# Designs tried in a protein design run: peptides against a protein of PDB entry 6PSE. Part 76

Target 1, 78 residues: chain A of PDB entry 6PSE
Amino acid sequence: PSEEEEYARLVMEAQPEWLRAEVKRLSHELAETTREKIQAAEYGLAVLEEKHQLKLQFEELEVDYEAIRSEMEQLKEA

## One batch from the design tools (peptide; made by RFdiffusion4, then SolubleMPNN)

Design b2_p18_8_s3 (from b2_p18_8, 11 letters changed)
Fold by OpenDDE base, seed 4:
Structure b2_p18_8_s3 (fold): chain B 78 residues (1-78), chain C 78 residues (1-78), chain A 18 residues (1-18)
Amino acid sequence: as target 1 above (78 residues)
Amino acid sequence: as target 1 above (78 residues)
Amino acid sequence: SARERELQALLAEIAALA
């Protein structure tokens, strides 16, 4: 049987003491997994904000670069 | 009592049928939260990679900009 | 950067744990 089916059978045949322990275990794992999910989301948001700031700086530099490049190109064409 | 204490009491007093249902519920939520955690992590990694690529582009542009700026400055000083 | 590598490692770890 699949691990899922085997686990399902275990749950069906389990005594209350085991079931209570399993509820506690699953609750703990769910809480930890939830925290990790939130943490990952927060990291993604932070990096996204950093990327946005970098994009602004990049665009500013592009403007400055194109200005100088254009001036230099005009000198070469003259 | 706190929600946690109230829930703990519920688990302690619960019948096997309720406990089995709760194990099933928690298992389902854990599976879903785990998938969401992975998705959040993947998103964060994608954003990091995008930021890294942007950083490389920015640094490349900085090099090009400084080269032209320096050349232009030399022309002004000549 | 070092910070970016650390963050990437953390995110990768989170992804790998599931």
Scores: peptide ipSAE 0.245, ipTM 0.835, DockQ to the pose 0.099
Fold by OpenDDE base, seed 5:
Structure b2_p18_8_s3 (fold): chain B 78 residues (1-78), chain C 78 residues (1-78), chain A 18 residues (1-18)
Amino acid sequence: as target 1 above (78 residues)
Amino acid sequence: as target 1 above (78 residues)
Amino acid sequence: SARERELQALLAEIAALA
């Protein structure tokens, strides 16, 4: 049987004391996993902001670059 | 009493049938939250990679810009 | 950067715990 099937059998045959302990364990793990999920999301958001700022800087540099390129092109054509 | 204390009392006074149902509920929520945590982590990593690529592009443009700037500076000084 | 590597390590760790 799969681990899932074995676990299901354990739960089915478990005494109330074991079940209460399992509820406590699962509640704790759920809380921890939830915090980790939130933390990962916050990290991603922080990086997104950094990427956005970098993109703005990149676009500004592109504008400056094109300005110089255009000026040089005009000088070369003269 | 706090919600946590009330929940603890519910678990303590619960019948086996309720406890088994609660184990099932918590197991399901834990599985879903775990998947979401992984997705959040993967998303964060993807954003980091995108930012890194953008940074490389930015640095390349800076090199090109400085080359043109330097050339123009030399022309102006002549 | 060092910060980015650290962040990457943290995210990877979170992913690995699943």
Scores: peptide ipSAE 0.231, ipTM 0.832, DockQ to the pose 0.100
Fold by OpenDDE base, seed 1:
Structure b2_p18_8_s3 (fold): chain B 78 residues (1-78), chain C 78 residues (1-78), chain A 18 residues (1-18)
Amino acid sequence: as target 1 above (78 residues)
Amino acid sequence: as target 1 above (78 residues)
Amino acid sequence: SARERELQALLAEIAALA
């Protein structure tokens, strides 16, 4: 039997005292996991913003580079 | 009374049928939240890698740009 | 950067929790 099936059987046959304890345990784990999820999301968002700013800077530099490259190319061809 | 206190009282006074249902509910929510946490973390890592690659490209372009700029400056000064 | 490495470590740790 799978662990999931065994757990389901345990819950089905459990006494109220165990069930109350399990509710408490699961509630705690859910709260912690939720906080961690939010934290991970916040980190990801921050990095996205940094990447976006970097992308803008990169694109600006590309424009400047192409301008100078083109000018240099013209001078060399002449 | 706080919602937390009210919930605690509910759990304390609940019948086994309600408790089993609550365990099932919390287990489901925990599983979902856990998956979401992992996804958020994986996404953040992916963005970091993308940002890193972009930074390397930016630095390479900056070097190339400065080289051409310097050459152009020399030609104009002569 | 040092900050990026720290962030990467934190995200990796979170991802490894499950």
Scores: peptide ipSAE 0.222, ipTM 0.831, DockQ to the pose 0.097
Fold by OpenDDE base, seed 2:
Structure b2_p18_8_s3 (fold): chain B 78 residues (1-78), chain C 78 residues (1-78), chain A 18 residues (1-18)
Amino acid sequence: as target 1 above (78 residues)
Amino acid sequence: as target 1 above (78 residues)
Amino acid sequence: SARERELQALLAEIAALA
């Protein structure tokens, strides 16, 4: 039998004391995992913000670059 | 009493059938939350990579921009 | 950057624990 099937059987045949302990265990793990999920999301958000700022800077530089490039091109054609 | 205390009392006084259902519920939520945690982490990594690529492009443009800017400056000073 | 590497390590750690 798979581990999942064995676990299911354990839960089915378990005494109330074990079940209460398992509820406590799972609740704890869920809380921890939830916190970790949130942390990961917060990090992702922070990086997104950084990326956004970088993109704004990049776009500004592109504008400046194209302006100079165009001016230079015009001068060469004159 | 706090919600936590009330929940604790519920677990303490619960019948085996409720406890088994609660174990199942918590197991399901834990599995889902775990998946979401992984996804959040993967998302963060992806954004980091995107930011890195953008930075490389930005730095390349900076080099090109400075080259043209310098050339233009030299021409104006001549 | 060093900060990015640190962040990457943290995210990787979170991913690895699952």
Scores: peptide ipSAE 0.240, ipTM 0.833, DockQ to the pose 0.101

Design b2_p18_8_s4 (from b2_p18_8, 12 letters changed)
Fold by OpenDDE base, seed 3:
Structure b2_p18_8_s4 (fold): chain B 78 residues (1-78), chain C 78 residues (1-78), chain A 18 residues (1-18)
Amino acid sequence: as target 1 above (78 residues)
Amino acid sequence: as target 1 above (78 residues)
Amino acid sequence: SERERRLEELIAEIAKLA
């Protein structure tokens, strides 16, 4: 039998005391996992915002670069 | 009493059938939350890599920009 | 990017669960 099937049997045959303990365990793990999920999301959002700011800076520099490049090109061709 | 205290009382007074159902519910939520956490982490990593690539491109453009700017400055001062 | 969009959507959904 799979671990899942064995666990299911355990739950089915378990006494109330074990079941209460298992509820407590699972509740705790769920709380921790939820916190970690939120933390991961917050990190991702922060990186996304940083990337966005960098993108804006890049585009601004690109405009300035093309302006100078164009001016230089004109001078060299004249 | 807080929701947490109320829940604790419920668990303490619950019958085995309810407890088994609660174990099942919590197990399911834990599995889902775990999946979501992993997914959030994966997406965050992807954005991080994109930001890194953009950073490299930005730095490369900065070098090119400064080169042209310097050349232009020299020509204007001559 | 599409990945960023999906991330934003996921973040939004996660925020609702918090």
Scores: peptide ipSAE 0.142, ipTM 0.816, DockQ to the pose 0.093; fails the geometry check
Fold by OpenDDE base, seed 2:
Structure b2_p18_8_s4 (fold): chain B 78 residues (1-78), chain C 78 residues (1-78), chain A 18 residues (1-18)
Amino acid sequence: as target 1 above (78 residues)
Amino acid sequence: as target 1 above (78 residues)
Amino acid sequence: SERERRLEELIAEIAKLA
């Protein structure tokens, strides 16, 4: 039998004291995993914001570059 | 009493059938939350990689910009 | 805050993938 089937059997045959302990264990793990999920999301958001700022800087530089390029081209053609 | 205290009391007074159902519920939520945590981590990594690529593009443009700027400055000083 | 709102939106999007 799979570990899942064995666990299911354990839960079915368990005494209330074990079940209460298991509820406590699972609640704790859920709380920790939830915190970790939130932390990962916060990190993702932070990086996304950084990328956005970088994109803005890139676009500003593109504008400046095209301005100089255009001026240079006009001078060379004169 | 806090919600946590009320929940603790509920668990203490619950029948085995309820406890088994609660174990099942918590197991399901833990599995889902774990999946979401992994997805959040993967998302963060993807955005980080995108930011890195953007940074490389930005640096390339900076090099090109400085080249033209320098050339233009030299021409103006002549 | 706006940051918290965006965080909640991101979490919600992640949840949709589950």
Scores: peptide ipSAE 0.125, ipTM 0.817, DockQ to the pose 0.561
Fold by OpenDDE base, seed 4:
Structure b2_p18_8_s4 (fold): chain B 78 residues (1-78), chain C 78 residues (1-78), chain A 18 residues (1-18)
Amino acid sequence: as target 1 above (78 residues)
Amino acid sequence: as target 1 above (78 residues)
Amino acid sequence: SERERRLEELIAEIAKLA
């Protein structure tokens, strides 16, 4: 049997004391995992916002670069 | 009493059938939350890599921009 | 909390992009 099936069997045959302990364990792990998920999401959002700002800066620099490039080309060919 | 205290009391007074159902519920939520955490981490990594590549491109463009700016300034003031 | 709700919504949107 799979580990999942064995665990399911354990839960089915478990005494109330074990079940209460398991609820406590799972609640704790869920709380920790939720906090970790939130931290990961906050990090991802921060990086996304940084990337977005960088993209805007890059696009602005591209515009400025093309403007100067065009002007310089005109000066060289005048 | 807080919701947490009320929940704790419910667990203490619960019948085995409710406890088994709660173990199942918490296991499911833990699995889902774990998957979401992993997805958030993977997304964050992808965005981080994209930001890094964009930063390299931006830095290269800055170098090129400064080179052209300097050359143009020399042409205008010559 | 409201903060957690907003983060869950963000995670859900991120999951759609993955």
Scores: peptide ipSAE 0.157, ipTM 0.822, DockQ to the pose 0.636; fails the geometry check
Fold by OpenDDE base, seed 1:
Structure b2_p18_8_s4 (fold): chain B 78 residues (1-78), chain C 78 residues (1-78), chain A 18 residues (1-18)
Amino acid sequence: as target 1 above (78 residues)
Amino acid sequence: as target 1 above (78 residues)
Amino acid sequence: SERERRLEELIAEIAKLA
């Protein structure tokens, strides 16, 4: 049987003491995993915000650059 | 007592059938939360990589911009 | 899987930065 099936069998045949311990274990792991998930999400959001700000700055610089480039080109063509 | 204490008492006094159901519930939630955690991490990484690429582009443009600016300044001062 | 392991490591690093 698969690991999942074996685990299921274990749970079905387990004594109450084992089951209580398993509940405790799973609860702990769930809490930790939840915290980690939130942290990962928060980090992702922070990076996204930074990226957004950078994008705005980049676009502004592009505009300024093109303005100067155009001016210079005009001077050369004159 | 706190909710945590009440839950702990429930677990201690629970019948095997309830405990098995709780193990199943927690296992399911843990699996889902784990998947979500991984997804969050992957998303964060993707955004980080995009930000990095954008930063490189921005820095390159800054160099080009300063070059043109300097050239024009020199022409004006001449 | 190995991929999952690497992602877990990344998550751990991200968690440190957050």
Scores: peptide ipSAE 0.121, ipTM 0.813, DockQ to the pose 0.682

## One batch from the design tools (peptide; made by RFdiffusion4, then SolubleMPNN)

Design b2_p19_1_s1 (from b2_p19_1, 11 letters changed)
Fold by OpenDDE base, seed 3:
Structure b2_p19_1_s1 (fold): chain B 78 residues (1-78), chain C 78 residues (1-78), chain A 19 residues (1-19)
Amino acid sequence: as target 1 above (78 residues)
Amino acid sequence: as target 1 above (78 residues)
Amino acid sequence: SADELYAKFKEEYDKYLSE
C-alpha cells in the first residue's frame, strides 16, 4: 500500500482525539506554508522590480555608449 | 470570540465524520499551498539568474564605456 | 491576503515573461 493509502486508512480508523490532533497539526503546517508562500511572493516581486530597474539602467548605458562610440568613429573618419 | 477560538471550539465539539472531512480539506489546502510556494520560489530563482546575467552584461558594458570615455577625454585634453 | 499577494506576484511574473 502507498503511504497515501495507509494514511487514508489511519484517518478512517482514528479516534476523535487523534483526528483533533491531526487537524491541529495540519492547521499549523498550513499556516506556516502560507507564510512561506507569502515570503516567496514578496521576494519574487522585489527581484522583478530590481531586474526591471537594472534593465532600464542597461538600456540607458547602451544609448550613452553608442553616442560616444559614434562620436569617436566620426572623429577617426575625419 | 475570535475566529480562531470559535474554530478551536468547533474542532473540540466535532464528530469524527466532520473531523475526517476537515483533515481531508486541510490536507488538500496544504498540498495546494505547498505547490504554490514551490512555484513562486522557482520563478523567483529564474528571475534571479536572469538578473545576474544582466548584471554581468551591464558591468562589461560599463568597462567598455569607460574605456571609450577615457580615450575621448584624452583626445580632448591633447 | 496571502492569495492576493500570490496572485499579484503571478500577474507581475506573467507580465515579465511577456516582455
Scores: peptide ipSAE 0.424, ipTM 0.860, DockQ to the pose 0.968; fails the geometry check
Fold by OpenDDE base, seed 2:
Structure b2_p19_1_s1 (fold): chain B 78 residues (1-78), chain C 78 residues (1-78), chain A 19 residues (1-19)
Amino acid sequence: as target 1 above (78 residues)
Amino acid sequence: as target 1 above (78 residues)
Amino acid sequence: SADELYAKFKEEYDKYLSE
């Protein structure tokens, strides 16, 4: 039997006191995991924004670089 | 009474059938929330890696840009 | 809410992947 099947049997055969304790345990774990999910999502959004800003800066620098490169090439060919 | 206190009373007064159903509900929500947390973390890490690579490229371009800018300035001042 | 924030993150990430 799988661990899941064994757990299911435990729940089915459990006394009310065990079940109440299990509800409390699961509620606590859910609250913590939910908080961690929020933190992960907030962090992910922050990184996305930072990468976006960096990409914009990179593209701006590329434009400036190509402008100077082109001007330099023209000066050298004259 | 707070919602938390009301919920606690419900759990304390609940029949075994309700408690088993609540364990099942909470287990399901915990599994889903855990999956979402992991997924968010994985995505965040992927973006972080890409941001890092982009930063390296940006810094390399910045060096090249300053080199050309300096050369251009020297040519103009001559 | 937690679900709304996660949904927002997923939306932005999907946009990011589509670029």
Scores: peptide ipSAE 0.423, ipTM 0.860, DockQ to the pose 0.972; fails the geometry check
Fold by OpenDDE base, seed 5:
Structure b2_p19_1_s1 (fold): chain B 78 residues (1-78), chain C 78 residues (1-78), chain A 19 residues (1-19)
Amino acid sequence: as target 1 above (78 residues)
Amino acid sequence: as target 1 above (78 residues)
Amino acid sequence: SADELYAKFKEEYDKYLSE
């Protein structure tokens, strides 16, 4: 039997005291995992925004670089 | 009473059938929340790696830009 | 909520992947 099937059997045969303890355990783990999910999502959004800003700065620098490069190239050809 | 206190009372007074159903519900929510947490973490890591590569490219372009800018400035001052 | 925040992140990430 899979671990899932074994766990299902345990739950079916468990006494109320064990079941209450399991509800408490699962509630705690869910709360913790939910907090971690929130943190992961917040971090992900922050990184996306930072990357977007960096990309804009990069594109601006590319424009400035090409302007100077073009001017320099023209001076060298003259 | 807080919602948490009310829930705690419900768990203490609940019958085994309700408790088993609650274990099943919480297990499902935990599994889903865990999947979402992992997915968010993986996505965040991917964006972070791409941001890092972009930053390296940006820094390289800054070096090239400053080199040309400096050369151009020297030519204008001569 | 946690679900709303995750949904926002997923939306922004999907947008990011489409660029």
Scores: peptide ipSAE 0.423, ipTM 0.860, DockQ to the pose 0.970; fails the geometry check
Fold by OpenDDE base, seed 4:
Structure b2_p19_1_s1 (fold): chain B 78 residues (1-78), chain C 78 residues (1-78), chain A 19 residues (1-19)
Amino acid sequence: as target 1 above (78 residues)
Amino acid sequence: as target 1 above (78 residues)
Amino acid sequence: SADELYAKFKEEYDKYLSE
């Protein structure tokens, strides 16, 4: 049997005291995992914003670079 | 009483059938929240890697830009 | 909420992927 099937059997055969403890355990793990999900989402949003700002700066620098490159190339060809 | 205290009382007074259902509910929510956490983390890492690559490109372009700028300035002062 | 924040991140990430 899979671990999931074995766990299901354990829950089905468990006494109330074990079930209450399991509810407490699962509630705790859910709270922790929810906090971690929040942290991951917040981090992801921050990185998205940082990348967006960096992309804007990069695009601005590309424009400036191409302007100087073009000017320099024009001077070399003259 | 807080919602947490009320929930704790509910769990303490609950019958085994309710407790088994609650274990199943919490297990399902934990599995979903875990999947979402992992997905958010994976997405965040992907964006972070792309940001890192963009930063390297930006820094390389800055070096190239400053080289051309300096060369152009030297030519203007000559 | 946690779900709203995750949904917001997912929305922004989907926008990011579409660019």
Scores: peptide ipSAE 0.426, ipTM 0.860, DockQ to the pose 0.970; fails the geometry check

Design b2_p19_1_s2 (from b2_p19_1, 7 letters changed)
Fold by OpenDDE base, seed 5:
Structure b2_p19_1_s2 (fold): chain B 78 residues (1-78), chain C 78 residues (1-78), chain A 19 residues (1-19)
Amino acid sequence: as target 1 above (78 residues)
Amino acid sequence: as target 1 above (78 residues)
Amino acid sequence: SADELYEEFKKKFEEEKAE
């Protein structure tokens, strides 16, 4: 039997005291996992914003670089 | 009473059938939340890698830009 | 909420990949 099937049997045959303890355990794990999900999402959003700002700076530098490069190239070809 | 206290009372007074249903509900929510947490973490890692590559490209361009800028400045001051 | 924040991140991540 799969672990899932074995767990299902355990739940079906369990006494109320075990079931209450399991509800408490699962509630705790859910709360913790939810907090971790929030943190992951917040971090991801922050990194996305940082990447966006970096991309804008990169594009600005490319424009400035091409301007100087073009001027320099024209001077060398003259 | 807080929602947490009310929920605790519900769990203490609940019949086995309700408790089994609650275990099933919480298990399902935990599984979904865990999947979402993992997905968010994977996305965050991917964005970090992309940002890192972009930063390397930016730094390379910055070096090239400063080289040309310096050469151009020297020519103008001569 | 946690779900709203997750969905927001997922949406923005997918938008960024689509560029």
Scores: peptide ipSAE 0.398, ipTM 0.858, DockQ to the pose 0.976
Fold by OpenDDE base, seed 1:
Structure b2_p19_1_s2 (fold): chain B 78 residues (1-78), chain C 78 residues (1-78), chain A 19 residues (1-19)
Amino acid sequence: as target 1 above (78 residues)
Amino acid sequence: as target 1 above (78 residues)
Amino acid sequence: SADELYEEFKKKFEEEKAE
């Protein structure tokens, strides 16, 4: 049997004391995992914003670079 | 009483059938939340890598820009 | 909420990836 099937059997045959302990365990793990999900999402949003700002700066620099490059090319061709 | 205290009382007074259902519910929520946490972490990592590559490109362009700017300035001063 | 924040991040990530 799979671990999932074995766990399901355990839950079916478990006494109330074990079930209460399992509810407590799962509640704790869910709370921790939820906190970690929040942290991952918050961090991801921050990185997205930083990437976006960097992209804007890069695009501005590209415009400035092409302007100077074009001017330089014109001077070399004259 | 707080919702947490009320829930704790419910767990203490619950019948085995309710407890088994609650274990199943919590297991499902934990599995979903875990999947979402992992997905958020993977997305965050991908954005970090993209941001890093963009930063390298930006720094390279800055070097090229300053080189052309300096050459242009020298030509204007001559 | 945790779910709202996750969905916001997911949405913004998908939007950025599509650019």
Scores: peptide ipSAE 0.401, ipTM 0.858, DockQ to the pose 0.968
Fold by OpenDDE base, seed 4:
Structure b2_p19_1_s2 (fold): chain B 78 residues (1-78), chain C 78 residues (1-78), chain A 19 residues (1-19)
Amino acid sequence: as target 1 above (78 residues)
Amino acid sequence: as target 1 above (78 residues)
Amino acid sequence: SADELYEEFKKKFEEEKAE
């Protein structure tokens, strides 16, 4: 049987004391995992913002670079 | 009482049938939240890698820009 | 909420990938 099937059988055959302990365990793990999900999302949003700002700076520099490159090219061809 | 205290009392007073249902509910929510956490982490990593590549491109462009700027400045002062 | 924050990030990520 799969681990899931074995766990399901364990839950069906468990005493109330074990079930209460399992509810407590799962509640704790859910709270922890939820916090980790939040942290991952917050981190992701921060990186997205940083990437966006960097992209704006890069695009500005590209414009400036192409302006100078074009000016230099015109001078070399003159 | 806090919602947490009320929930704790509910768990203590619950019948085995309710407890088994609660274990099933919590297991499902934990699995779903875990999947979402992993997905958020994967997204964050992808954005971080994109940001890193963009930063490398930006730094390369800065070097090229300063080279042209310096060359132009030298020509203007000659 | 945790779910709202996750969905916001997911949405913004998908928007960024679409650019």
Scores: peptide ipSAE 0.399, ipTM 0.859, DockQ to the pose 0.977
Fold by OpenDDE base, seed 2:
Structure b2_p19_1_s2 (fold): chain B 78 residues (1-78), chain C 78 residues (1-78), chain A 19 residues (1-19)
Amino acid sequence: as target 1 above (78 residues)
Amino acid sequence: as target 1 above (78 residues)
Amino acid sequence: SADELYEEFKKKFEEEKAE
């Protein structure tokens, strides 16, 4: 039998004391996992913002670079 | 009483059928939350990689820009 | 909430990826 099927049987055959303990365990794991999900999302949002700002800076530099490149080309051709 | 205290009392006084249902509910929520946490982490890593590549491109452009700027300044001063 | 924050991140990530 799969681990899932074995676990399901365990839950069905368990005494109330075991079930209460399992509820407590799962509640704790859920709380921790939820906190970790939040942290991952917050971090991801921060990185997205940093990437966005960097992209804006890059695009600004590209504009400035092309301006100087064009001016340089004009000076060399004259 | 706090919601946490009320929930704790509910678990302590619950029948086995309710407890089994609660284990099932919590297991499901934990599985979903875990999947979402992993997904958020994967997204964050992808953005980090993109930001890193963009940073490298930005630094390369800065070098090229400074080279042209310096050459331009020299040509104007001569 | 935790779910709202996750959904916000997911949405912004998808938008940025599509850009």
Scores: peptide ipSAE 0.401, ipTM 0.858, DockQ to the pose 0.975

